# Peptides against a protein of PDB entry 3V4L, part 68

Target 1, 386 residues: chain A of PDB entry 3V4L
Amino acid sequence: GQPLAKDKVALLIGNMSYWEHPKLKAPLVDVYELTNLLRQLDFKVVSLLDLTEYEMCNAVDEFLLLLDKGVYGLLYYAGHGYENFGNSFMVPVDAPNPYRSENCLCVQNILKLMQEKETGLNVFLLDMCRKRNDYDDTIPILDALKVTANIVFGYATCQGAEAFEIQHSGLANGIFMKFLKDRLLEDKKITVLLDEVAEDMGKCHLTKGRQALEIRSSLSEKRALTDPVQGAPCSAEALVRNLQWAKAHELPESMCLKFQCGVHIQLGFAAEFSNVMIIYTSIVHKPPEIIMCDAYVTDFPLDLDIDPKHANKGTPEETGSYLVSKDLPKHCLYTRLSSLQKLKEHLIFTVCLSYQYSGLEDTVEEKQEVNVGKPLIAKLDMHRGL

## One batch from the design tools (peptide; aimed at target 1 D127 A163 I166)

Design b2_p23_8 (made by RFdiffusion4; failed a check: the pose's geometry)
Pose (drawn by RFdiffusion4):
Structure b2_p23_8 (pose): chain A 386 residues (1-386), chain P 23 residues (1-23)
Amino acid sequence: as target 1 above (386 residues)
Amino acid sequence: ATEEEEAEYEEAIAEGKAKLVPR
């Protein structure tokens, strides 16, 4: 009568800043939006931006680790894609020009690994182009899929076609997400809902005849993204899964820093994506003997490759964050730490204090090191092992 | 509302303020 979910897990990857290929803009916004919608449907969500081939493989491994028998598994990709010989490929940021299947992730490979885990539902939302990579000589000769009647595909466009994004100077949106976001929360069967999305997408003027939603499904059960999760977890296997999930969305505690000169620096942290964290520095207290002082953050792990133009900015928007000044506490210096999947080490940076005493010209510099451990997805140790 | 928004985007593309870009 009522279909049930053992758990609902989602992996969302949004690639924008390609090294050898045109950079995209809407993936960041779309990924942010799909996480919020999927969380309202009670999903364990992993949100990641600008992943290399190696990094993309690890995200799939962490996602597969969160899937067991009866778990609804969902994969959303927004970035560059190509389709050769019946296989869909997601292109990582590190991809060369020209690129091949070896450089890319085959969705079919990911699907087989999910079937090996006995998942109740396999939903794929591929928000990418689907043309031929004429340079691809290799045909993967993949093994046949087990008939499981739970596979669902939400291709943003058809084979040989292109998926489009509106790059209006401001926010920038994807076409698939414009029509998906208004309908995702419906209690319809996943296939029915995706077809209703395909109708509204046809009413699109910007994309008519260039992009159409393609649905491929085997699903023989009235399963939906709104189906409930098996109430009390109470199983030992169910507990290990909730820990593995909480292990990735840990944020450092908002600490207060005391300086030898009697100055207090409040250090705050904000989550944007599992891959993205925002630090802010507020000068909470200073003694009367000091009037002039500015707190600045430096000496980040080189693995992260933090550009200076994205750090120590008056507002969060100036760092490139999707989060706005109404979401983040006012008046601090905001700094954006994207690319946490690059952190093998522990997070250590210096909160540097440049200050001046009453009646003196000289400028005094008090550096204090801060170790915040492995924030968010860095805690998963994606680089672990030999 | 959606048709009005897309009409504004078509005007913005004609003025060079927005682009429709394939992924």

Design b2_p23_8_s1 (made by RFdiffusion4, then SolubleMPNN; from b2_p23_8, 9 letters changed; failed a check: the pose's geometry)
Amino acid sequence: MMDEEEAKLEKEIAEGKAELVPM

Design b2_p23_8_s2 (made by RFdiffusion4, then SolubleMPNN; from b2_p23_8, 9 letters changed; failed a check: the pose's geometry)
Amino acid sequence: SMAEEEAKIEEAIARGEAELVPM

Design b2_p23_8_s3 (made by RFdiffusion4, then SolubleMPNN; from b2_p23_8, 9 letters changed; failed a check: the pose's geometry)
Amino acid sequence: DMAEEEAKIEEEIAAGKAELVPM

Design b2_p23_8_s4 (made by RFdiffusion4, then SolubleMPNN; from b2_p23_8, 8 letters changed; failed a check: the pose's geometry)
Amino acid sequence: SMEEEEAKLEKEIAEGKAELVPM

## One batch from the design tools (peptide; aimed at target 1 G81 E162 E165 Q167)

Design b2_p24_1 (made by RFdiffusion4)
Pose (drawn by RFdiffusion4):
Structure b2_p24_1 (pose): chain A 386 residues (1-386), chain P 24 residues (1-24)
Amino acid sequence: as target 1 above (386 residues)
Amino acid sequence: LKGVLVPEEELEEEEEEEEEEEEE
């Protein structure tokens, strides 16, 4: 009568800043939006931006680790894609020009690994172009899929076609997400809902005849993204899964820093994506003997490759964050730490204090090191092992 | 590679701004 989910897990990857290919803009916004919607449907969500081939492989491994028998698994990709010989490929940021299947992730490979885990539902939302990569000589000769009647595809466009994004100078949105976001929360069967989305997408003027939603499904059960999760977890296997999930969304505690000169610096942290964290520095207390002082953050792990233009900015928007000043506490210096999947080490940076005493010209510099461990996805140790 | 779209209304507004700057 009523289909049930053992758990609902989602992996969302949004690639924008390609090295050898045109950079995209809507993936960041679409990924942010799909996480919020999927969390309202009680999903364990992993949100990641600008992953290399190696990094993309690890995200799939962490996602597969969160899937077991009866778990609804969902994959959303927004970025560059190509389709050769019946296979869909997601292109990582590190992809060369020209690129091949070896440089890319085959969705069919990911699907087989999910079937090996006995998942109740396999939903794929591929918000990417589907043309031929004429340079691709290799045909993967993949093994046949087990008939499981739970595979669902939400291709943003058809084979040989393109998926489009509106790059309006402001926010920038994807077409698939414009029509998906208004309908995703419905209690319809996943295939029915995706078809209703395909109708509204045809009413689109910007994309008519260039992009159409393609649905491919084997699903023989009235399964939906709104189906409930098996109430009390109470199983030992169920507990290990919730820990593995919580292990990736840990944020450092908002600490207060005391300086030898009697100055207090409040250090705050904000989550944007599993891959993205925002630090802010507020000067909470200073002694009367000091009037002039500015707190600045430096000496980040080189693995992260933090650009200076994204750090120590008056507002969060100036760092490139999707989070706005109403979401983040007012008046601090905001700094954006994207690319946490690059952190093998522990997070250590210096909160540097430049200050002046009453009646003196000289400028005094008090540097204090801060170790915040492995925030968010860095805690998963994606680089672990030999 | 994925496609990009710019609304026609936004292009019209940029042309109007260029015309006003030329008039100044």

Design b2_p24_1_s1 (made by RFdiffusion4, then SolubleMPNN; from b2_p24_1, 9 letters changed)
Fold by OpenDDE base, seed 1:
Structure b2_p24_1_s1 (fold): chain B 386 residues (1-386), chain A 24 residues (1-24)
Amino acid sequence: as target 1 above (386 residues)
Amino acid sequence: MTGKLVPEEELKEEEEKLKRELEE
């Protein structure tokens, strides 16, 4: 019979906004498209952008809590990285220059922890460079991995090579994701699927002699990403996993704010990623005596590092939200909260209405404080370990 | 990813397609 997954869980990390390293663009699109494809495959997906070392550790720990016996675990990483002595290191956005193993997450350590969960399948998709880091002379003494025969690595490039992104578009995939996305929904053994992706990538003239997909697998069974999830959650662990995932994806409810002047504002929320939310405001009612009015959001928690110059934009794209703009209401002001993992408290902010009466030159302001609790990934309290 | 490639015409057409599919 077709193998069944007890559940399917994916952690997707896209690091782009490096502090001390070249900024990337492809991870934005790659994580978004892969999230949508894995959701169609009935994966519970946590998608995170721009994580520090500490935030990456916590994201991995929370991912490991979702893993259990017979669960399919998928880790995708797009960002900077290196490979020393067969160990793959994912580089956090706060990594120093030069970075070392102590500043990075070792994928083989994560694999060890996944094996302890008795997972049904372990898939690593690593869209990072595999060049040696000559500034890191550490040889990690990794404990011997268990022989689980359920491991698949898809490396975007071969050992000692670079993984590339396309320069010209603001909205381009990395080379690996470009070919992976076209086949990801196919009902094939994951190693066969990745081999076909490798053949497709091998036809690309740009990547010849620069980037080639490498597959490393011990997978003895015919397992696919299309393998059906076992029916209704019958275990307490499956219920907990479903609740944890649901909490990490719960948006605030849309609100209608009423101001003393009689203006009504719709406040709405949209998820771009598990740690990225768009707030949008629209005027839904305006008294005829008010000629002009705008609704601004302000006074965000300092932990979110929101620049007011990037808030309250007339388009989602002006906030850096290129992917969800079609799903958003038109004629709003938009604000992108890109670091919800940093939120320690409730998301409290101010809605400021600026308006003008007919025949008065002066603008009037009214303010309302809004508390939306902990949105999305902020419910997991990824900072509890400090 | 650390390397950047200049897309050939085929990759530009796919970028433009992806951009359209994300804007639709």
Scores: peptide ipSAE 0.048, ipTM 0.578, DockQ to the pose 0.373
OpenDDE base, seeds 2, 3, 4, 5: peptide ipSAE 0.035, 0.024, 0.035, 0.036; ipTM 0.665, 0.655, 0.632, 0.599; seed 3 fails the geometry check

Design b2_p24_1_s2 (made by RFdiffusion4, then SolubleMPNN; from b2_p24_1, 11 letters changed)
Fold by OpenDDE base, seed 2:
Structure b2_p24_1_s2 (fold): chain B 386 residues (1-386), chain A 24 residues (1-24)
Amino acid sequence: as target 1 above (386 residues)
Amino acid sequence: MTGVLIPEEELKKLEEELRKLLEE
C-alpha cells in the first residue's frame, strides 16, 4: 500500500536581517511560498523569520517536540550558512563577524535528534551558501548517526558554492525555490521530485554552470511529501502535538471597540508567518458631528522593538508586508509585528482615537487598552531562560 | 485571512479530545 505518515511537520526558517552580515531578501518570499505549498500537503508548518541563535535553538527544540515515530519531519532553511567537513551550519541573525560553529546551528546535530524520534522521513532543504568558513577551525566531533534509510538532503548549491537570489526589481524567489515550487505538489518519491528540480535548474541558462542542486539520500522507501496523514490522532502524544502546533498558530479574534464619543473601531489580526502578525484598524462608525477622526495603535511591549515610524501605515506594503496585502481588508491603518518570538508577556497595546468636533479647534483623544494574550508563536515562550 | 490561522473552535475541539483521551 501507499506509505502513510503518522503526521507531517515542517520548520521553515528564513534569516535576512543580519546584524553583522549582508542582508538578504529572497528568504521572505521563499519561506512564505513554501509554507503555502506545504500546507496544501497537510503539513503542520512553523514559519519563522529573523531568528537569533537562542531563538533558533528554541525553534528546533519545539520542532523536535512535534516529531514522533512515523512522523514526517521537514526542515527548510534560507539564509547565510557554511559547510565545514561535511557539516552544514545555519547562521543566526545575531551571529558575530566572523561567526564560528559555537554561534551557529549544526544541521547534522538536528538530524541526530530527529533520528532519536524514530521519524518516518527526514527532509532537509538547505538554501544557503556551502563555502568553507576559514575562521572556524573547530572540527565538530559528531556522534555517529544511526543508520536510518529515511534521510533526504536537498542542497540549493554544490559544496563550496554559493546559492543565489534572482535579482528582480521586486520580491523574487531564490533560484532553488523558483524551481522547487513548480514541482513540490507532485505525487512522486521525494528524491525523484528533487532530481527533476535539479534537471530543471540545469536546463536554465541563468543557473547553468553557476548553481546546481545536490541531493543526498538514504531513502530506501517510496515516500512522498504527498503521502496522506494517517487518520484521526489516536494517541495522547498525537493530540499533544496537534495542540502544541494549534496554540502556536492561534490568532487573536477581531474586536469591535466602542469609544465614548460614539466612534466604533474594528481591530483585526492576520498572520504573515508564525512570528509575524499584522494588526489593522478601521473606523466602522463615526458620528456626523465628528469631522476628523484617526485611530492608531501604540504602547506596544518593549520586547517587540516596534518603531512608531513604521506603525499605523495606510498600506500593508509601507509596513514591509508585501505577501499578505491582497488578503487584508482595505482602508485600514496597518502595523506589522515581526518578532512575536520575543514577546515575554501578553500582547497589551493601546488603541488611540484622535478626533475633532465640528466647530471646535481642539483635538480630543480617547484611549482603550487591548489585551490579546500571547498571539501565534509567542505561546511557546521561546525566550524561557533569558 | 492569510497565514497560519487555527480557529478558536478547532483549538477547543483539540483540547476536549485530549481531555477525553486522558480520562479513558
Scores: peptide ipSAE 0.055, ipTM 0.497, DockQ to the pose 0.011
OpenDDE base, seeds 1, 3, 4, 5: peptide ipSAE 0.039, 0.021, 0.021, 0.022; ipTM 0.699, 0.452, 0.477, 0.422; seed 3 fails the geometry check

Design b2_p24_1_s3 (made by RFdiffusion4, then SolubleMPNN; from b2_p24_1, 11 letters changed)
Fold by OpenDDE base, seed 1:
Structure b2_p24_1_s3 (fold): chain B 386 residues (1-386), chain A 24 residues (1-24)
Amino acid sequence: as target 1 above (386 residues)
Amino acid sequence: MMGKLVPEEELEKERKRREEELAR
């Protein structure tokens, strides 16, 4: 019969805003587009941008809790990386210069832990460089992998080579995602799909002799990303997994705030990623005696590191939100929270209304505190290990 | 380290922009 997945779970990590390394651009678009495609394939997707070493470890641990017997696991990484002695290392945003294996996540260690879960399929999509790191002579002693015949690696580049992003004036994909996205929804064995992506990439004049897709597989069965999920969760473990994922994707409900002056504000929330949320405010009612009024958000938790200069913008794009801007209401003030994985407490902030009456020169202010609980990824308490 | 590829079309746009800035 057609193979069935017990469930399908994906972790997507895009690192761009490196502290000690060149900043990237492609991972933003690549993680966003891949998230939307994998959701169409009935994957439970966690999408995370700009993780520290500690945050990456916790994201992987939470991903491994979602894995079980016959579950399909997919890990995508876009960012800096290296390969030493056949081991792939993902570089966190806080990695020192030079970085070493002790500052990085080893993909083969993650694979070992996935094999212990008795997964139905393990897919790694690694959009990173595979050059040797000459500053790290550490030979990792890895535990022997089990013979599970269910592993697929898609490397964006060949061994010892670089992966590339396209330098465009606007938003652009990395080279790997540019070709992967056009094939990802095809009902084909995952190794056949990746082979077609390799052929499409091989026709690109920009990458010819610079980047080539490498496929490494032990996959003995005809498994596809399109394979249907088994019906309703029948085990307690499957129910818990579904509830954990649902909690990590719950947005705050939209609120209507009423001020004493008679102004009404709509407060809304949108997810860009599992750790990135946009807050927007709009004036929905204004008394005629009020000639001018603005509603801005302030007093965010210090853990979020929100610069007030980047808050309360007249467009989503001015916050750095280019991907979801078309799906947002117009004529709001927008604030982008890009580090929800750092939130230890409830998201409490102030909505401040500044307004002017007809015939008064002075502005009046009213404030309301808002508690929206723990939004999105902040519900997983990724901080429990510190 | 992830590399950057610049399409020839973007190089030509940047060349034209610089020529227009120098002609002002």
Scores: peptide ipSAE 0.210, ipTM 0.699, DockQ to the pose 0.883
OpenDDE base, seeds 2, 3, 4, 5: peptide ipSAE 0.142, 0.190, 0.133, 0.179; ipTM 0.672, 0.686, 0.663, 0.675; seeds 2, 3 fail the geometry check

Design b2_p24_1_s4 (made by RFdiffusion4, then SolubleMPNN; from b2_p24_1, 12 letters changed)
Fold by OpenDDE base, seed 2:
Structure b2_p24_1_s4 (fold): chain B 386 residues (1-386), chain A 24 residues (1-24)
Amino acid sequence: as target 1 above (386 residues)
Amino acid sequence: MTGQLIPEEELEKEKELKELLEKL
């Protein structure tokens, strides 16, 4: 019969905004597009941008809690990375220059922990460089991996080579995601699908002799990303997994705020990623006596590190939100919260209404505090060790 | 990802822009 997945879970990490290293662009688009494709494949997707070492460790720990016997686990990483002695290291955004193994996450350590969960399939998609780091002479003594015959690595590049992004004036994919996205929905064994992606990449004149996909697999069974999830979650573990994922993806409900002047504001929320949310405000009712009226958000928790200069923009794009802008209501003020993983408390902020009456020169302000609880990934308390 | 690949179309635009800037 066709293999069944007990469930399907994916962790996608895109690191771009490095502190001490060159900034990247492709991981934004790559994580977003891959999230949408994996959702069409009935994956529970956690999508995270710009994680520190500590935040990456916690994201992996939370991902491992979603894994169980017969679950399909997929880890995607787009960012800086290196390979020493056949061990792949993902570089966090706070990594020093030069970085070492002590500042980075070893993928083979994550694989060891995934094998302890008795997963049905383990897929690693590593969109990073595989050059040696000459500043790190550490040979990680990895314990022997179990022989599980269910592991697939898709490396965006061959050993000792670089993975590239397309330098474009606009939004562009990394080279790996550019070819992967066109085939990801195909009902094929995952190793056959990746082999076809490797052939497509090999035909591209841009990548010929610069980047080639490498497939490393022990997968003995015909497993596909299209494999159906086994029916209604009958196990307590499947219910816990569904609740944990749902908790991490719950948006605040849209609110209608009423001010004393008779202005009504709609406050709305949209998820760009599991740790990135757009807040938008719109005037839904204005008394005719009020000639000008603006509703802006302020007084965010300090943990979010919100620059007021980037808040309350007339377009989503001015906040750095290019991907969800088509799905957002028009004629709002937009604020992008890009670090929801850092939120220790409830998201409490102020909505400030600034308005002017006809025939009065003075601007009037009214303020209302809003508590939306812990949005999205902030519900997982990814900082419980700081 | 540490390398950037420039599409031929962007290399042509950069040349056109450079030629425009050299004429000003």
Scores: peptide ipSAE 0.108, ipTM 0.639, DockQ to the pose 0.802
OpenDDE base, seeds 1, 3, 4, 5: peptide ipSAE 0.036, 0.069, 0.095, 0.100; ipTM 0.630, 0.584, 0.634, 0.616; seed 1 fails the geometry check

Design b2_p24_2 (made by RFdiffusion4)
Pose (drawn by RFdiffusion4):
Structure b2_p24_2 (pose): chain A 386 residues (1-386), chain P 24 residues (1-24)
Amino acid sequence: as target 1 above (386 residues)
Amino acid sequence: STSFYLVARGGAALEEPSVEEIHS
């Protein structure tokens, strides 16, 4: 009568800043929006931006680790894509020009690994172009899929076609997400809901005749993204899964820093994506003997490759964050740490204090090191092992 | 009056995706 979910897990990847290919803009916004909607449907969500081939493979491994028998698994990709010989490929940021299947992730490979885990539902939302990569000589000769009647595809466009994004100077949105976001929370069967989304997408003027939603499904059960999760976890296997999930969304505690000169610096942290964290520095207390002082953050792990133009900015928007000044506490210096999947080490940076005493010209520098461990997805140790 | 771009996402090597400028 009522279909049930052992758990609902989602992996969302949004690639924008390609090295050898045109950079995109809507993937960040779409990924942020789909996480919030999927969390309202009680999903364990992993949100990641600008992944290389190696990094993308690890995200799939961490996602597969969170899937077991009866778990609804969902994959959302927004970025560059090509379709050759019946296979869909997601292109990582590190992709060369020209690129091949070896450089890319085959969705069919990911689907087989999910079937090996006995998942109740396999939903794929591919918000990418589907043309031929004429330069791709290799045909993967993949093994046949087990008939499991739970596979669902939400292609943003048809084979040989293109998926589009509106790059309006401001926010920038994807077409598939414009029509998906208004309908995702409905209690309809996943296939029915995706078809109703395809109707509204046809009413789109910007994309008519160039992009249409393609649905491919084997699903023979009235399964939906709103189906409930098996109440009390109480199983030992269910507990290990909730720990593995909580292990990736840990944020450093908002610490207060005391300086030898009697100055207090409040250090705050904010989560944007599993891959993205925002630090803010507020000068909470200073002694009367000091009037002039500015707190600045430096000496980040080189693995992260933090650009200076994204750090120590008056507002979060100036760092490139999707989070706005109403979401983040007011008046601090905001710094954006994207690319946490690049952190093999522990997070150590210096909170540098430049200050001046009453009646003196000289400028005094007091550097204090801060170790915040492995924030968010860095805690998963994606680079672990030999 | 404002303008923006409708941009297709990449799908082929050695080629640029479709870009259209929209005026509103």

Design b2_p24_2_s1 (made by RFdiffusion4, then SolubleMPNN; from b2_p24_2, 13 letters changed; failed a check: too like the target's own chain)
Amino acid sequence: MEEFLLVAYPGQSGEEPTVEKIVV

Design b2_p24_2_s2 (made by RFdiffusion4, then SolubleMPNN; from b2_p24_2, 12 letters changed; failed a check: too like the target's own chain)
Amino acid sequence: MESFYLVAYPGESGKEPTVEKIEV

Design b2_p24_2_s3 (made by RFdiffusion4, then SolubleMPNN; from b2_p24_2, 15 letters changed)
Fold by OpenDDE base, seed 1:
Structure b2_p24_2_s3 (fold): chain B 386 residues (1-386), chain A 24 residues (1-24)
Amino acid sequence: as target 1 above (386 residues)
Amino acid sequence: MESFLLQAYPGESGKEPTVIEVTV
């Protein structure tokens, strides 16, 4: 019969906005497109951008809580990284320059922890360089991995080589994701699918002799990303997993705010990633005596590090939101909240209505405080580990 | 013939990322 997954869970991390290292662009598009494809494959996807070391550790711990016997686990990482002595290290955005193993997450340590969960399939997709870091002399003594015969590594590049993105004026995929996305939905054994991706990449004149996909696998069974999820959750653990994932993806409900002047504002919310939300405001009713009015959002929690210069834009693209802009209402003011993982408290902010009456030169302001609770990933309280 | 700039994902720690011009 076709293999069944007990459930399917994916953690996707895209690190781009490094503090002490060159900024990347492709991880934004790659994580977004991979999220949409894995959702079509019935994966529970947590998608996170720009994580610190502490936030990456917490995201991995929360991902491991979603894993259980027969669950398919997929970890994707796009960002800075290195390989020392066959161990892969993912570099957080707050990593010092130079970085070392103590500043990074070891993928083989994550694999060990995934094997303890008795998962049905473990897939690692590592879109990072595999060069040696000469500033790190640490030889990680890894405990012997269990022989589970269910592990697949897809490395975007071969050992000792670099992975590349195409520097265009616009948004583009990394080289690995460019080829992976075209085949990811195919009903094939995951190692066969990745081998076909390797052949497609090998035909590309851009990457020929520079980047080649490497597959490492112990997978003895015919497992595919298309394998159906086993029916209704029968265990308490499966119910907890479903509830935890649902909490991490709960958007605030759209609100209609009424001001004393008689203006009505629609306040809406959209998810770009599990830690990135767009707030949008629109004027839905204006009294005829009011000639001009705008609805601004302000007074965000300091933990979100929101620059007011990037808030309340006339287009989603001016906020840095290029991916979900087609799905947003038009003629709004838009604000992009990144780093929702930093939110310790409820998301409380102010909606400020600025307006002008016909025949009065002075602008009038009215303000309303809005509490939307903890949106998206902020519900997981990833900060409780202190 | 189109020229593309390939930038390596990570630069080596403490180094600038490899940038390669490729003409196709």
Scores: peptide ipSAE 0.245, ipTM 0.801, DockQ to the pose 0.625
OpenDDE base, seeds 2, 3, 4, 5: peptide ipSAE 0.194, 0.190, 0.192, 0.208; ipTM 0.769, 0.764, 0.767, 0.774

Design b2_p24_2_s4 (made by RFdiffusion4, then SolubleMPNN; from b2_p24_2, 16 letters changed)
Fold by OpenDDE base, seed 5:
Structure b2_p24_2_s4 (fold): chain B 386 residues (1-386), chain A 24 residues (1-24)
Amino acid sequence: as target 1 above (386 residues)
Amino acid sequence: MKEFYLQAYPGQSGKEPTVIKVVE
């Protein structure tokens, strides 16, 4: 019969805004595009940008809670990384300079934990460098992996080589994602699909002699990313998994705020990633005696580190939101919350209406406090333990 | 011909990323 997945779960991490290391650009686009493709493949996707070591550990722990016997697990990482003695290390955004294994997440440790869940397929897509880190001489004593089939590694580059992004004025994919995205929806065994991606990369003049895809596989069965999910969740564990995923994707409901002056504001929310949300405000009704009015959002929780200079922009792009701008309503003020994983409490903020009456020079202000609960990934309380 | 730069995701801490000029 056609192979069936019990469920499909993906964790995508894109690290780009490093504190002590060169900033990247491609992880933003790569995580976004891969999220949309995996959703079309019926994956439950958690997509996270710019995680600290602690936040990455918690993201992996939450991902492991979504895994169970016969579930397909996919981990994608784009960012800085290294490989020492066959161990792959993902570098968090808060990693010191120089970083060591103690500051990084070992992919093989994650694989061990995935094997304990008896997953039906384990896919690792590692869009990072595989050069040795000379500042790390530690040999991780990895416990022997269980002899399990159904593991696939797609390394964006060969051992000891670099992975690349295209640096230009616009948004671009990393080299690996540029080719992967064109094949990802094909109904093929995952190793065959990745072999075709490797051939496409090998034909490209950009990558020839610089970057080559390496595939490592113990996959003894015909498994594809297109394999259908088993029907209605028959187990209590499947219901819990579905609820846990749904919590991480719950947006606040859009609301209409009414001010005493008779101005009505629409407040809306959009997800860019599981930890990145856009707030937008628009004037939906204005009395004729009010000549000018603007609705600003302010007084955000300090944990979100929102710079007021980057809030309340006339375009999504001015906030750094280039990907979802087409799906957002026009003629709003936009604010991008990029660190929802840091939110310890409910998202409470102020909507400030500034307005002017016809024939009065003085600006009047009215304020309303808004509580939207814990949006998206903030429902998982990834900060627990800090 | 468009000139592009490939920048590596540096796997070595404290090193400048490899930058490669590519002409298309």
Scores: peptide ipSAE 0.220, ipTM 0.790, DockQ to the pose 0.733
OpenDDE base, seeds 1, 2, 3, 4: peptide ipSAE 0.257, 0.190, 0.247, 0.197; ipTM 0.811, 0.769, 0.807, 0.780; seeds 1, 2, 3 fail the geometry check

